# Designs tried in a protein design run: peptides against a protein of PDB entry 3ZOQ. Part 2

Target 1, 223 residues: chain A of PDB entry 3ZOQ
Amino acid sequence: QLLQDSWWNQLKEEFEKPYYQELREMLKREYAEQTIYPDSRDIFNALHYTSYDDVKVVILGQDPYHGPGQAQGLSFSVKPGVKQPPSLKNIFLELQQDIGCSIPNHGSLVSWAKQGVLLLNTVLTVRRGQANSHKGKGWERLTDRIIDVLSERERPVIFILWGRHAQMKKERIDTSKHFIIESTHPSPFSARNGFFGSRPFSRANAYLEKMGEAPIDWCIKDL

## One batch from the design tools (peptide; made by RFdiffusion4, then SolubleMPNN; aimed at target 1 Q70 A131; its pose is not in this set)

Design b1_p23_5_s4
Fold by OpenDDE base, seed 3:
Structure b1_p23_5_s4 (fold): chain B 223 residues (1-223), chain A 23 residues (1-23)
Amino acid sequence: as target 1 above (223 residues)
Amino acid sequence: AAAAAEEREIEEARRRAELEEAK
């Protein structure tokens, strides 16, 4: 099946809806006619690495990196060997200041994903060199449903919402059950306006500990 | 307005970034 059982049970109805069928037809054309990122096999990597039940933390991004070899289906993450984008550099700077982690020699956040950090973009594909080129094509409806089913889950989730785009999803999150960590975006244009010093990693772990959950090992080892 | 400005700045940064340094 397309997704592992836990996510499939939550999302199977979406895949039969007209909007998703139209999205898939669009994607078929896009991947055939243009260079689209990530690789089609990697589109749902966030859900592949982090099951519905194993989600502890959600970090929302907008859409994939649009450069060659960058996107790996995880928000903010880049494949090993790829130069760390500016926003990711700032994420690691905050990580270092927050909890003392060293700056890794790569930009892959897979280790976070494997621990229950859902690295979800709201739009899951992009044309090469064209940021937001697949905005408004149907991904947002699916990813809204992902947020919804997590919000409906009894076991609490921590949502880390960097910047306005992510924060627009707050209305979908039941704050009586779930925790939200908000700041400005890690982008160089906004990081100094609140992202730096926001300490999202230690705060997330504090919530996890309060819930009796194992904290995330946010420190990323070199490859 | 500040939030809207941030979003625009992020998008502009993405558009101007080198392909290897997108976002």
Scores: peptide ipSAE 0.110, ipTM 0.776, DockQ to the pose 0.086
OpenDDE base, seeds 1, 2, 4, 5: peptide ipSAE 0.093, 0.090, 0.045, 0.047; ipTM 0.744, 0.741, 0.650, 0.655

## One batch from the design tools (peptide; made by RFdiffusion4, then SolubleMPNN; aimed at target 1 Q62 Q70 S187; its pose is not in this set)

Design b1_p24_1_s3
Fold by OpenDDE base, seed 3:
Structure b1_p24_1_s3 (fold): chain B 223 residues (1-223), chain A 24 residues (1-24)
Amino acid sequence: as target 1 above (223 residues)
Amino acid sequence: SLEEEILKYGNAADIEILQEKLAE
């Protein structure tokens, strides 16, 4: 799959490594024999929408939604016309409470991605109806490298880490250069333990302003 | 139920968090 030049320069060495070649062969078999999400052309959408140089904020997810028509290659995001998953609904509730945005009539976060919010899952594919079915197949090594090259970047990045899985990546982030916003996960059974009221959107923009960067317009327009 | 909705429409993180809560 073709990547933007800025990402290619950072990741080209990974694509030549045996682990990635094995992952690629595994994926070929999976897409041929199973229903895999997202569409193979959408696997790297997070990198397509947000170049390496344009990354301002990173929001880490675990793996794609595993239902029909849901995943579009962006963490937490669903294609227009798809019912908003519970965690996404809570994200929008916090968005509304944090900075006053209305709840959109769809669940696509593409507008965030286009502004420099890297919506990255640590695992980039999944079998239909089988959450985390592609765990441990090689994606984690690639996405760890993505985090690493961002951490190594001189221009600061804001990492939003919801829940323990995402927070385990803190050790890879140079906090002398970059900022981390942490809370519990937006999932219904964890959101009330810290996610609600964490105000990650206004806090992210506050950091951006301190850096002399343009803030993110987090509000999402209806389609 | 909400639990069924998470199992059906949630991602791995959603499901894992639910399972942890149900185990309590």
Scores: peptide ipSAE 0.470, ipTM 0.902, DockQ to the pose 0.873
OpenDDE base, seeds 1, 2, 4, 5: peptide ipSAE 0.435, 0.399, 0.436, 0.396; ipTM 0.893, 0.879, 0.892, 0.876

Design b1_p24_1_s4
Fold by OpenDDE base, seed 1:
Structure b1_p24_1_s4 (fold): chain B 223 residues (1-223), chain A 24 residues (1-24)
Amino acid sequence: as target 1 above (223 residues)
Amino acid sequence: SLEEEILEYGNAADIEELKEALAA
């Protein structure tokens, strides 16, 4: 099967629906005719690293980075050896100011994912050099379902929603059970309007502690 | 420039935030 058991149980019906079959056919053509990111084996990395039951925190992105070697199937994350994109740099700056972490020499957020931080983009593929090129092709319906099944989970989840696009998903989240941390986007052109100083990492851990759960070790070691 | 860097290496969210900033 495509996904871990816990996710498969939540999402298996989606993969049989016409919209996903159409998406799949589109992707087959795209990967054959274009350079598409991430690698097809990495499309669902967010779900691979973080099982449905292990999700503690969700960080929503829009779509993958569209440069060579960047995207690894995790929102905001880049493969080791890749220059940190501007927004990611600001994420690390806030991390340093928030909880004192050093700036890592790479941009991989895999260590977060392994601890229960679901790094989910709403669109999971992109053409090289063409940001948002796979918008409206079916991914949004699947990722909406991912948000829905997490919202339906009894065990609380913390949703970190940076910027307007991510915040549009608030209506799908049961705030009677789950927690939302909102601010402006970490983009250099938005970060100073609220992202910096928002302290999402310490706030997330504060919620986890209230739930009796282990906090996330947000600090990323050099490779 | 930072703008060029975002357009070249940023994801859709980065680019959209840039566009919003430029339009403001």
Scores: peptide ipSAE 0.326, ipTM 0.850, DockQ to the pose 0.815
OpenDDE base, seeds 2, 3, 4, 5: peptide ipSAE 0.311, 0.320, 0.314, 0.202; ipTM 0.842, 0.844, 0.844, 0.736

## One batch from the design tools (peptide; made by RFdiffusion4, then SolubleMPNN; aimed at target 1 N132 S187 P188; its pose is not in this set)

Design b1_p25_3_s1
Fold by OpenDDE base, seed 3:
Structure b1_p25_3_s1 (fold): chain B 223 residues (1-223), chain A 25 residues (1-25)
Amino acid sequence: as target 1 above (223 residues)
Amino acid sequence: ELEELIKEILEYGNGADVEDLEAYL
């Protein structure tokens, strides 16, 4: 896929490395032989919607949803018309309690992405019905580089790290320049242990305002 | 309700959802 110029400048060296070429060849076979999500044209949607320079907030996910029609290349987001997954429902519940937004009638987070919220999974593809099936195949090295180049950026970024997997990336983030918001994962089995009441949306906006940047409009309109 | 939740996670969850479920079981 073609990336925006700002991301290409940051990542072009990665695409020439053997690990990425091997990943690409693996993906070609996977998409030919299996049902893989998201659509191959949507793999880099997070980078398409949010340029390197426009990133204000990063929300890290693990890997895409593995059900039909769900994944759209954005962490936690589902295509319009798709039933909201349990973790996403909890995200919207916290959004409502945090800043008073209504719960939308769809699960698309594209409006966040367009405002500078990078919705990045650490692994960008998955086999249908097989969670974590593309773990350890090379995506993590690329997405680690994405985190690294953002950490190296002079303009501050806010990293929202839900759960242990995302929090393991904290060591890659220069906390002298960037801000981190941590809590348990929005999963039904973790949300009551710290995610609910963590108020990540208002806290993110408070940091943005302190930096002199426009806050995110986190409220999502019905379609 | 729990059975429905398990079904939803296994069929439509992501990797983190499945791992949290496995840790719960």
Scores: peptide ipSAE 0.511, ipTM 0.922, DockQ to the pose 0.905
OpenDDE base, seeds 1, 2, 4, 5: peptide ipSAE 0.501, 0.499, 0.506, 0.502; ipTM 0.920, 0.921, 0.921, 0.921

Design b1_p25_3_s2
Fold by OpenDDE base, seed 3:
Formats: C-alpha cells, structure tokens, sequence
Structure b1_p25_3_s2 (fold): chain B 223 residues (1-223), chain A 25 residues (1-25)
C-alpha cells in the first residue's frame, strides 16, 4: 500500500527486505484463500490517518478484531454500525470517568487518528474467527520499526501501553525523550486491576500541554 | 452476565481480550 511521504521516508527500507516480501506473498495467498481482516485497502489505515510528523500519541494494540465488518485498520476501533467490543466499551467508560465524555453510539476512533493518535496494532491482519492467526509472520518486525523511528524522533511522543503485550515494547522507547502511560488492559478481566481510574486521556493531554502542543479532543460525537 | 461476556470476547474480541480471559480461568 502507498504510504504518506513522511512514513515512506521512515519505512521504505523495510519494504525491500526479505521478511516483508515473504509477508506480502503470504498475505496474497491468505486474502485469496481465506477471509482476512481488515480489508486489504485498510491494512495501513493507522499510518494513512496519522502521518509520521503528526503523531502525538500512540496507542498499541495486539491484532485486529476477527469478526465481520469490525476491523478498520485502527487498534481498538470498529467501523460504524458494529457493536462495540467489550474492551472498547471499557475504554469509553474510562473516557467518561476521566474527562466527562459521553459514550458514543458507535466505535470508530477515526477522530482520534485524525488528531495525531496513532492507533497501531503490532500485527496488522487476522483470519476470520482466528485471533492472532497472523502472529509471527513478519508484521511484528515492521511495527517494531515503526516504534523505533518514533522513538528516534526528536519531537516527543506519548505512548499509551495497556497490558503486558504493549508494555513489552517499552524497551524500544527512549524514555529520556518520550512519555509512557501504563496500566492494565481495558479487557473486562483486567480493567478493574488498574485500567479504570488510570485516566490516560487527561494524563496524555497534560503532557501535550506541557510540550506546548494542542490537546486531543477525545470526545467522540454520535453519527 | 458472565456467559454473555465470555461469548462476546470469544466472538468479537481480539487476541489481547482472549488472552486476558484465559488468564482469568
């Protein structure tokens, strides 16, 4: 897929590497033989909505939702008209408790992405009904590079790391330049162990204000 | 309802959701 110039400049070398060529060939077979999510045109939506230069906040996910019509290439986000998954519901509950936003009637986080919130999964595709089915196929190497080039950026980034999987990426982040907000995952079985009350949205905005940047409008309007 | 929640996680969750459920078991 074609990327914005700012991302292309950061990632162009990865696309020529053998691992990515192998991944691409694998994906061609998968999309031809299986139902794969998201749509192939949406795989890089996180990078399409948020340029390298515009990244203010990163929210890491693991892999896309594997149900019909759910995944839209943004971590935790679902297309309008799709029932909100449990973790997303909890994200909106924390958002309401943190900064008073109403719970939207949809689960699209595109408005965050357009404001500089990179909603990145570490694995960018999945087979229908098979969570993490594309683990270890090459995506992790590319997305590690995405984290690396952001870590190398001089302008600070705020990384929101929910749960152990995301927190494993902390070693790749230069904490002398960048800020990290950590808590348990918003999943129903972990949210009460630290996610609720963690106030990641107000804390992120506090860092942005300290850096002299515009805060994120986290509130999502109904469609 | 726990049963409904489990069903929703298994059908509509992602890998992280499933893993957290498995740790709960």
Amino acid sequence: as target 1 above (223 residues)
Amino acid sequence: DLEELIEEILKYGNAADVEDYEEYL
Scores: peptide ipSAE 0.409, ipTM 0.896, DockQ to the pose 0.871
OpenDDE base, seeds 1, 2, 4, 5: peptide ipSAE 0.386, 0.386, 0.403, 0.395; ipTM 0.889, 0.889, 0.894, 0.890

Design b1_p25_4_s1
Fold by OpenDDE base, seed 2:
Structure b1_p25_4_s1 (fold): chain B 223 residues (1-223), chain A 25 residues (1-25)
Amino acid sequence: as target 1 above (223 residues)
Amino acid sequence: DEEERRRREEEERARRERLAAELSL
């Protein structure tokens, strides 16, 4: 099956729907004809690293990095050996100021994913050099369903919503059960307007502790 | 360099062919 059992049980019906079949056929053509990111095997990495039941925190991104070797199927994350993008650098600056973590020598957030941080983009593929090139092709319907099934879950989730695009998903989140951490986006264009000093990492851990859950070790070791 | 460009284009084509074949969506 395409996904882990916990996600498959929640999402299996989506994969049979016409919109997803159309998306799939589009992606077959795109991967054959264009340079698409991430690698096809990495598209669902967010769901592979973090099971439905293990989700503690969700960090929403827009779409994958569109440069060579960058995207690895996790929002904001880059493969080891890849230069940290500006937004990711700002994430690590805030992490350092928030909870005292050192800035890692790489940009992989896999350690967060393995701890229950769902690093979900709303669009899961992109053409090389063409940001949002796969917007409105069906991914948003699937990723909206991911948000919905998490919102329906009895066990609380923390949603970290950076910037307006992620914050538009707030309407899908049952705030009677789930917690939302909102700020401006970590992008250099917006980070000084509220992202810096927003302390999302300590705030997320404070909610986890209040729920009786283990906090996330947000500190990333050097590779 | 034109040879380097051709090599990159061939590597990129081979990547596309592999990824298209591996697409299990």
Scores: peptide ipSAE 0.355, ipTM 0.849, DockQ to the pose 0.025
OpenDDE base, seeds 1, 3, 4, 5: peptide ipSAE 0.329, 0.041, 0.345, 0.060; ipTM 0.836, 0.613, 0.844, 0.670; seed 3 fails the geometry check

Design b1_p25_4_s3
Fold by OpenDDE base, seed 3:
Structure b1_p25_4_s3 (fold): chain B 223 residues (1-223), chain A 25 residues (1-25)
Amino acid sequence: as target 1 above (223 residues)
Amino acid sequence: EEEERRRREEEERRRRERLEAELSL
């Protein structure tokens, strides 16, 4: 028996909807005609690494990095060997200040994803060099449903919402069951206005411990 | 421990194959 993927059970009805079929047909054209990121096999890497039942923490991003070799289907994460983007550098600076982790020599957050950190972008694809090029094409409806089914889950989730775009999703989260960690975005333009010193990693672990859950090992080893 | 790792790797592979089948462009 094919073990039913826990995400498939939650999302199967979305995949049958006209909006998703239109999105899929758009993506087929986009990947055939243009350079799209991430690789088509990597689009759902957040759901691959973190099952619906294994989600402990959600970190929302906007859309993938639009440079060559950067995006790997995880919010804020970059493939090994890729220079760390400014926002990711600030995430690692806060990680060091919050819980004493060393800054890794790479930008891959796969170790977080494997521990139950859903690294979800609200838009899952982008054209090369064109930030937000796939905004309003149907991804937001699917990713809103991902947030909704997590909000409906009895087992609590911790949502880390950096900046206004992620914080707009708070209306979809049942705050009677789920925990929210909010700050300014890790971007160099906003990090000093509340991201630095927000201690999202220790706060997330404190909630996990209170729930009787294993904490996340946020420290990333060098490759 | 090794059997649990193999089961997790096989589950991850099956998850990947289903979502890739849905988005396999």
Scores: peptide ipSAE 0.174, ipTM 0.759, DockQ to the pose 0.013
OpenDDE base, seeds 1, 2, 4, 5: peptide ipSAE 0.095, 0.064, 0.000, 0.048; ipTM 0.705, 0.653, 0.292, 0.639

## One batch from the design tools (peptide; made by RFdiffusion4, then SolubleMPNN; aimed at target 1 P85 P86 R164 F189; its pose is not in this set)

Design b1_p26_3_s2
Fold by OpenDDE base, seed 5:
Structure b1_p26_3_s2 (fold): chain B 223 residues (1-223), chain A 26 residues (1-26)
Amino acid sequence: as target 1 above (223 residues)
Amino acid sequence: DEEEEEERRRKEEEEAARRRAEEAAK
């Protein structure tokens, strides 16, 4: 099975729809003819690490990193040994200022994913060196459905929405049940305009505690 | 979306810098 049972139950109908079949055929051609990231086995890593029922926090990204060895199927995350991209560096700077975590010597956010942080990009694949090259190919319809089924869940979720692209998804979130943390994007172009000092990590944990949930250990250990 | 375009530009510049570094290391 492609997905954990909890996600399969929520998304199985999407995989039978024409748009997803067309997306799948497109991806088959792309992976055969181009260098596509992440590895095809890693496309759904966000859903693999974090089941539907285990989601506590959602962090939305746009699309994967498009350089060699970077993307690992998790938003903002890079494989160990990869230089931390500027936005990720700023995320760690805010993490340090917010809750006192040390800056890790790697950029893998897998430890967050394993604790219930769904690190979801809205587009799940990209061509090498061509940012957002798979925009409008069907991923957004699937990932919108992921947001929808989480919004419909009775157990509350915290959505961290950095920047305008992520914030456009706010209309799909039932704010009577779920919590939203918004700021500017961690990008060097926007981080100083509101991301720094936004304290998303402590705020997320405060909501989790209020709901009687275990907080996230946001601090990342060195490898 | 200006922010989307800024991120696209940033990623492209980062990839270009990466390629230059790889070429310089040969």
Scores: peptide ipSAE 0.256, ipTM 0.802, DockQ to the pose 0.041
OpenDDE base, seeds 1, 2, 3, 4: peptide ipSAE 0.250, 0.128, 0.135, 0.241; ipTM 0.798, 0.620, 0.653, 0.790

Design b1_p26_3_s4
Fold by OpenDDE base, seed 2:
Structure b1_p26_3_s4 (fold): chain B 223 residues (1-223), chain A 26 residues (1-26)
Amino acid sequence: as target 1 above (223 residues)
Amino acid sequence: MEKEEEERARREEEERARREAERAAA
């Protein structure tokens, strides 16, 4: 896939590395032999919607939804018409409680992505019905590099790290330049242990304002 | 079939998060 020039400049060296070539060949086989999500055209949607320079906020996910029609190439996001997953419902409940946004009738987070919210999964593909099936195949090395080049950026970034998997990436983030918002994961099993009331949206906007940047309009319009 | 797979995907997401929470409490 052709990346935006800003991401290409940051990641071009990764695409030439053997691990990424092996990942690419694996993915060609997987997409030919298996049902893989998201659509191959949607794998890099997070980078397509949010340029390297436009990144204001990063929200890390693990891997795509593995049900039919769900994955949109954006962490936590689902295509319009797809029932909101429980974690996403809890994200919207916290959004409502934090800043008063209405709960949208869909689960698409594209409006956040277009405003500079990088909705990045650490693994960018999955087999149908097989969570983490593409773990350890090379995606983590690329997405670690994405975190690294953002951490190296002079312009500050806000990292929202929900749950332990995302928080493991904290060691790669220069906290002298960048801000981290941490809580438990929005899942029903962890949300009551710190995600609810964590107010990540207002906190992110407060940091953006301190940086002299425009806040994110986190409110999502109905479709 | 698709609804069952969506529900399975939901349950697996929930289970992953439970395991993350349980590992946090240990």
Scores: peptide ipSAE 0.251, ipTM 0.825, DockQ to the pose 0.437
OpenDDE base, seeds 1, 3, 4, 5: peptide ipSAE 0.034, 0.037, 0.036, 0.118; ipTM 0.639, 0.640, 0.643, 0.694

## One batch from the design tools (peptide; aimed at target 1 Q62 K83 H185 P188)

Design b1_p27_1_s2 (made by RFdiffusion4, then SolubleMPNN; its pose is not in this set)
Fold by OpenDDE base, seed 1:
Structure b1_p27_1_s2 (fold): chain B 223 residues (1-223), chain A 27 residues (1-27)
Amino acid sequence: as target 1 above (223 residues)
Amino acid sequence: SEVEEEEKKEREAEKEEEEKEEEEEEE
């Protein structure tokens, strides 16, 4: 199976739809003809690390990093040994200010994913050096469905929506059941306008505690 | 949308900052 059983049960119908078949054929061509990120085996890493039932928090990104070795199928996350992108550096700065975590020596957020933080990009692939090159190719429809099935879940989810693109997904989220944490994007261009001091990590944990769930250990250990 | 263009510019600028940092590290 392409996905874990919990996600497969929620998404299996999407994979049979024409849009996804067209996306799949497009991706086959793209991966054959161009350098595409992440590795094809890593496209669904967010869903692999965090089952449908285990999702506690969602952090939405736009599309993968488009540099060599960066993308690992998790929003904002980079593979170990890769320099932390500016947005990720700012995420760690806010993490430090919010809850006192040290800045890790790597940019892998896999430890969050394993705890139930769904690190979902709205677009799951990109061409090398070409940001948003796979926008409008079908990923958004699948990832919208991911948001929808989480919104439909009885057990509450916390959605962290940084920046306008992520915040546009708010219309798909049942705010009567689910919690939303919104701020400006962690990008250097927007972080000073509301991301810094937004304290998304402590706020997320406060909601988890209110729900009787275990908080996320947001602190990332050095490798 | 203007919003999407702004976020695209943010990513492009992040890339430019990364490229500058790489150039500064190579020098």
Scores: peptide ipSAE 0.056, ipTM 0.687, DockQ to the pose 0.577
OpenDDE base, seeds 2, 3, 4, 5: peptide ipSAE 0.030, 0.031, 0.060, 0.053; ipTM 0.614, 0.612, 0.689, 0.700; seeds 2, 3, 4 fail the geometry check

Design b1_p27_3 (made by RFdiffusion4)
Pose (drawn by RFdiffusion4):
Structure b1_p27_3 (pose): chain A 223 residues (1-223), chain P 27 residues (1-27)
Amino acid sequence: as target 1 above (223 residues)
Amino acid sequence: SAEEEEELVEEEEEKIAEDLDTFNEES
């Protein structure tokens, strides 16, 4: 068993399939022979921090950060102590305009995960310095199933879909129950074309309040 | 239409990768 019960009860059949076994064998070799991020112990951190039952909001990313000391097994977040990349800086600028939070002295979003924000990348590993190097190796098949089981959940889930790749997943989400907040990506190329001013954080909290759920405290505290 | 949509996704992904590569090189 690789995940806590709430998730294992939804996903155990996927981990028994040939594609996962092939992916696992490839990763055993690559972690021993080269530099793979995030650290192997951190691959499933988004699901460790945010159980299936506790998921309030899902923020979809693509692949992990590919530099040293960055990826934590969470979309968009970085380990404390490293520089914040441009897209993450833009996420904090939008958070400041929307909610009013000060800019933090680190980029870790673990606080969000502990409050029910699933920071799910669609690809969970990457070779150092080589973006999208683990594309098509089997992670998409698993993360599509993670999206499927969340879409099947009775209690509604709020999906935040930034950019074109994340928006492609709308087909897998049952919008008769679930909420979608979508905009352009926070990358500097696209942040001033819709992401800025989109107010995703207060909009997510409004959906939660309508359902009688506690809102997320989005502000990140300095370390 | 489907080919155009695929191309737009690929362009956006390149732009995002370029931002992060530049950031890591300057770090």

Design b1_p27_6_s3 (made by RFdiffusion4, then SolubleMPNN; its pose is not in this set)
Fold by OpenDDE base, seed 3:
Structure b1_p27_6_s3 (fold): chain B 223 residues (1-223), chain A 27 residues (1-27)
Amino acid sequence: as target 1 above (223 residues)
Amino acid sequence: FAELAQELVAQGLSEGTAEAIAAAAAA
């Protein structure tokens, strides 16, 4: 997929590396032989909606939803008309408690992405019904580079790291420049252990305001 | 196995299914 200039400038060298070529070939086979999510044209939606320069906040996920019609290339986000997954429901519950937003009638986080929230999964594809099926195939190296180039950016970024998987990326983030918001994962299995009440949305906006940046309108309108 | 369950739920599985899978993997 063709990326915006700002991301292309940051990542073009990666696409020429052997690991990515191998990943590309793997994906070609996978999409031909298996049902893979998201749609191939949606793989880089996170980068499409949020340019490198426009990134204000990063929310890291693991890999895409593996159910039909769910994944849209944005971490935690589901296409309109799709039932909200449990973690997403909890995200909206925290959003409501944090800053008073109503629970939207859909699960699309595109409005966040358009405002500079990079909704990045560390792995960008998955086989239908097979969580982590594309783990270790090369995506992690690319997405690590995405984190790296953001970390190297002079303009500060806010990284929201829910759960241990995301928090493992903290070592790649220059905390002298960038802000980290950490809590347990929004999953029902962990949300009560720290996610609820963590108020990541208001905290993120507080950092943005301190930086002289426009805050994110986290509230999502019904469709 | 809680982390695995978290990951599975984050990937769109129901809580019950995720828990069952995580429990099986931990066994």
Scores: peptide ipSAE 0.046, ipTM 0.637, DockQ to the pose 0.103
OpenDDE base, seeds 1, 2, 4, 5: peptide ipSAE 0.031, 0.015, 0.016, 0.039; ipTM 0.617, 0.424, 0.415, 0.636; seeds 1, 5 fail the geometry check

Design b1_p27_7 (made by RFdiffusion4)
Pose (drawn by RFdiffusion4):
Structure b1_p27_7 (pose): chain A 223 residues (1-223), chain P 27 residues (1-27)
Amino acid sequence: as target 1 above (223 residues)
Amino acid sequence: SEEEEELEEEEEELLEEIQLKAEKEAE
């Protein structure tokens, strides 16, 4: 068993399939022969921090950060002590305009995960310095199933889909129950074309309040 | 050393450029 019960009860059948076994064998070799991010112990951190039952909001990313000391097994977040990349700086600028939070002295979003925000990348590993190097190796098949089981959940889930790749997942989400907040990506190329001013954080909290759920305290505290 | 610090800064900047290029292509 690789995950806590709430998730294992939804995903155990996927981990038994040939594609996962092939992916696991490739990763055992690559972690021993080269530099793979995030650290192997951290691959499933988004699901460890945010159980299936506790998921309130899902923020979809693509692949992990490919530099040293960055990736934590969470979308968009970085380990405390490293420089915040441009897209993450833009997420904090929008958070400041929307909610009013000060800009933090680190980029870790673990506080969000502990409050029910599932920071799910669609690909969970990457070779150092080589973006998208683990594309098509089996992670998409698993993360599509993670999206499927969240879409099948009775209690509604709020999906935040930034950019074109994340928005492609709308086909897998049952919008008769679930909420979608979508905009352009926070990358500097596209942040001033819709992401800025989109107010995703207050909009997510409004959907939660309508359902009688506690809102997320989005502000990140300095370390 | 000073040279090692300059090389680490240049590596970080290159990695950010690669990331931004990938993010742009995703759009």

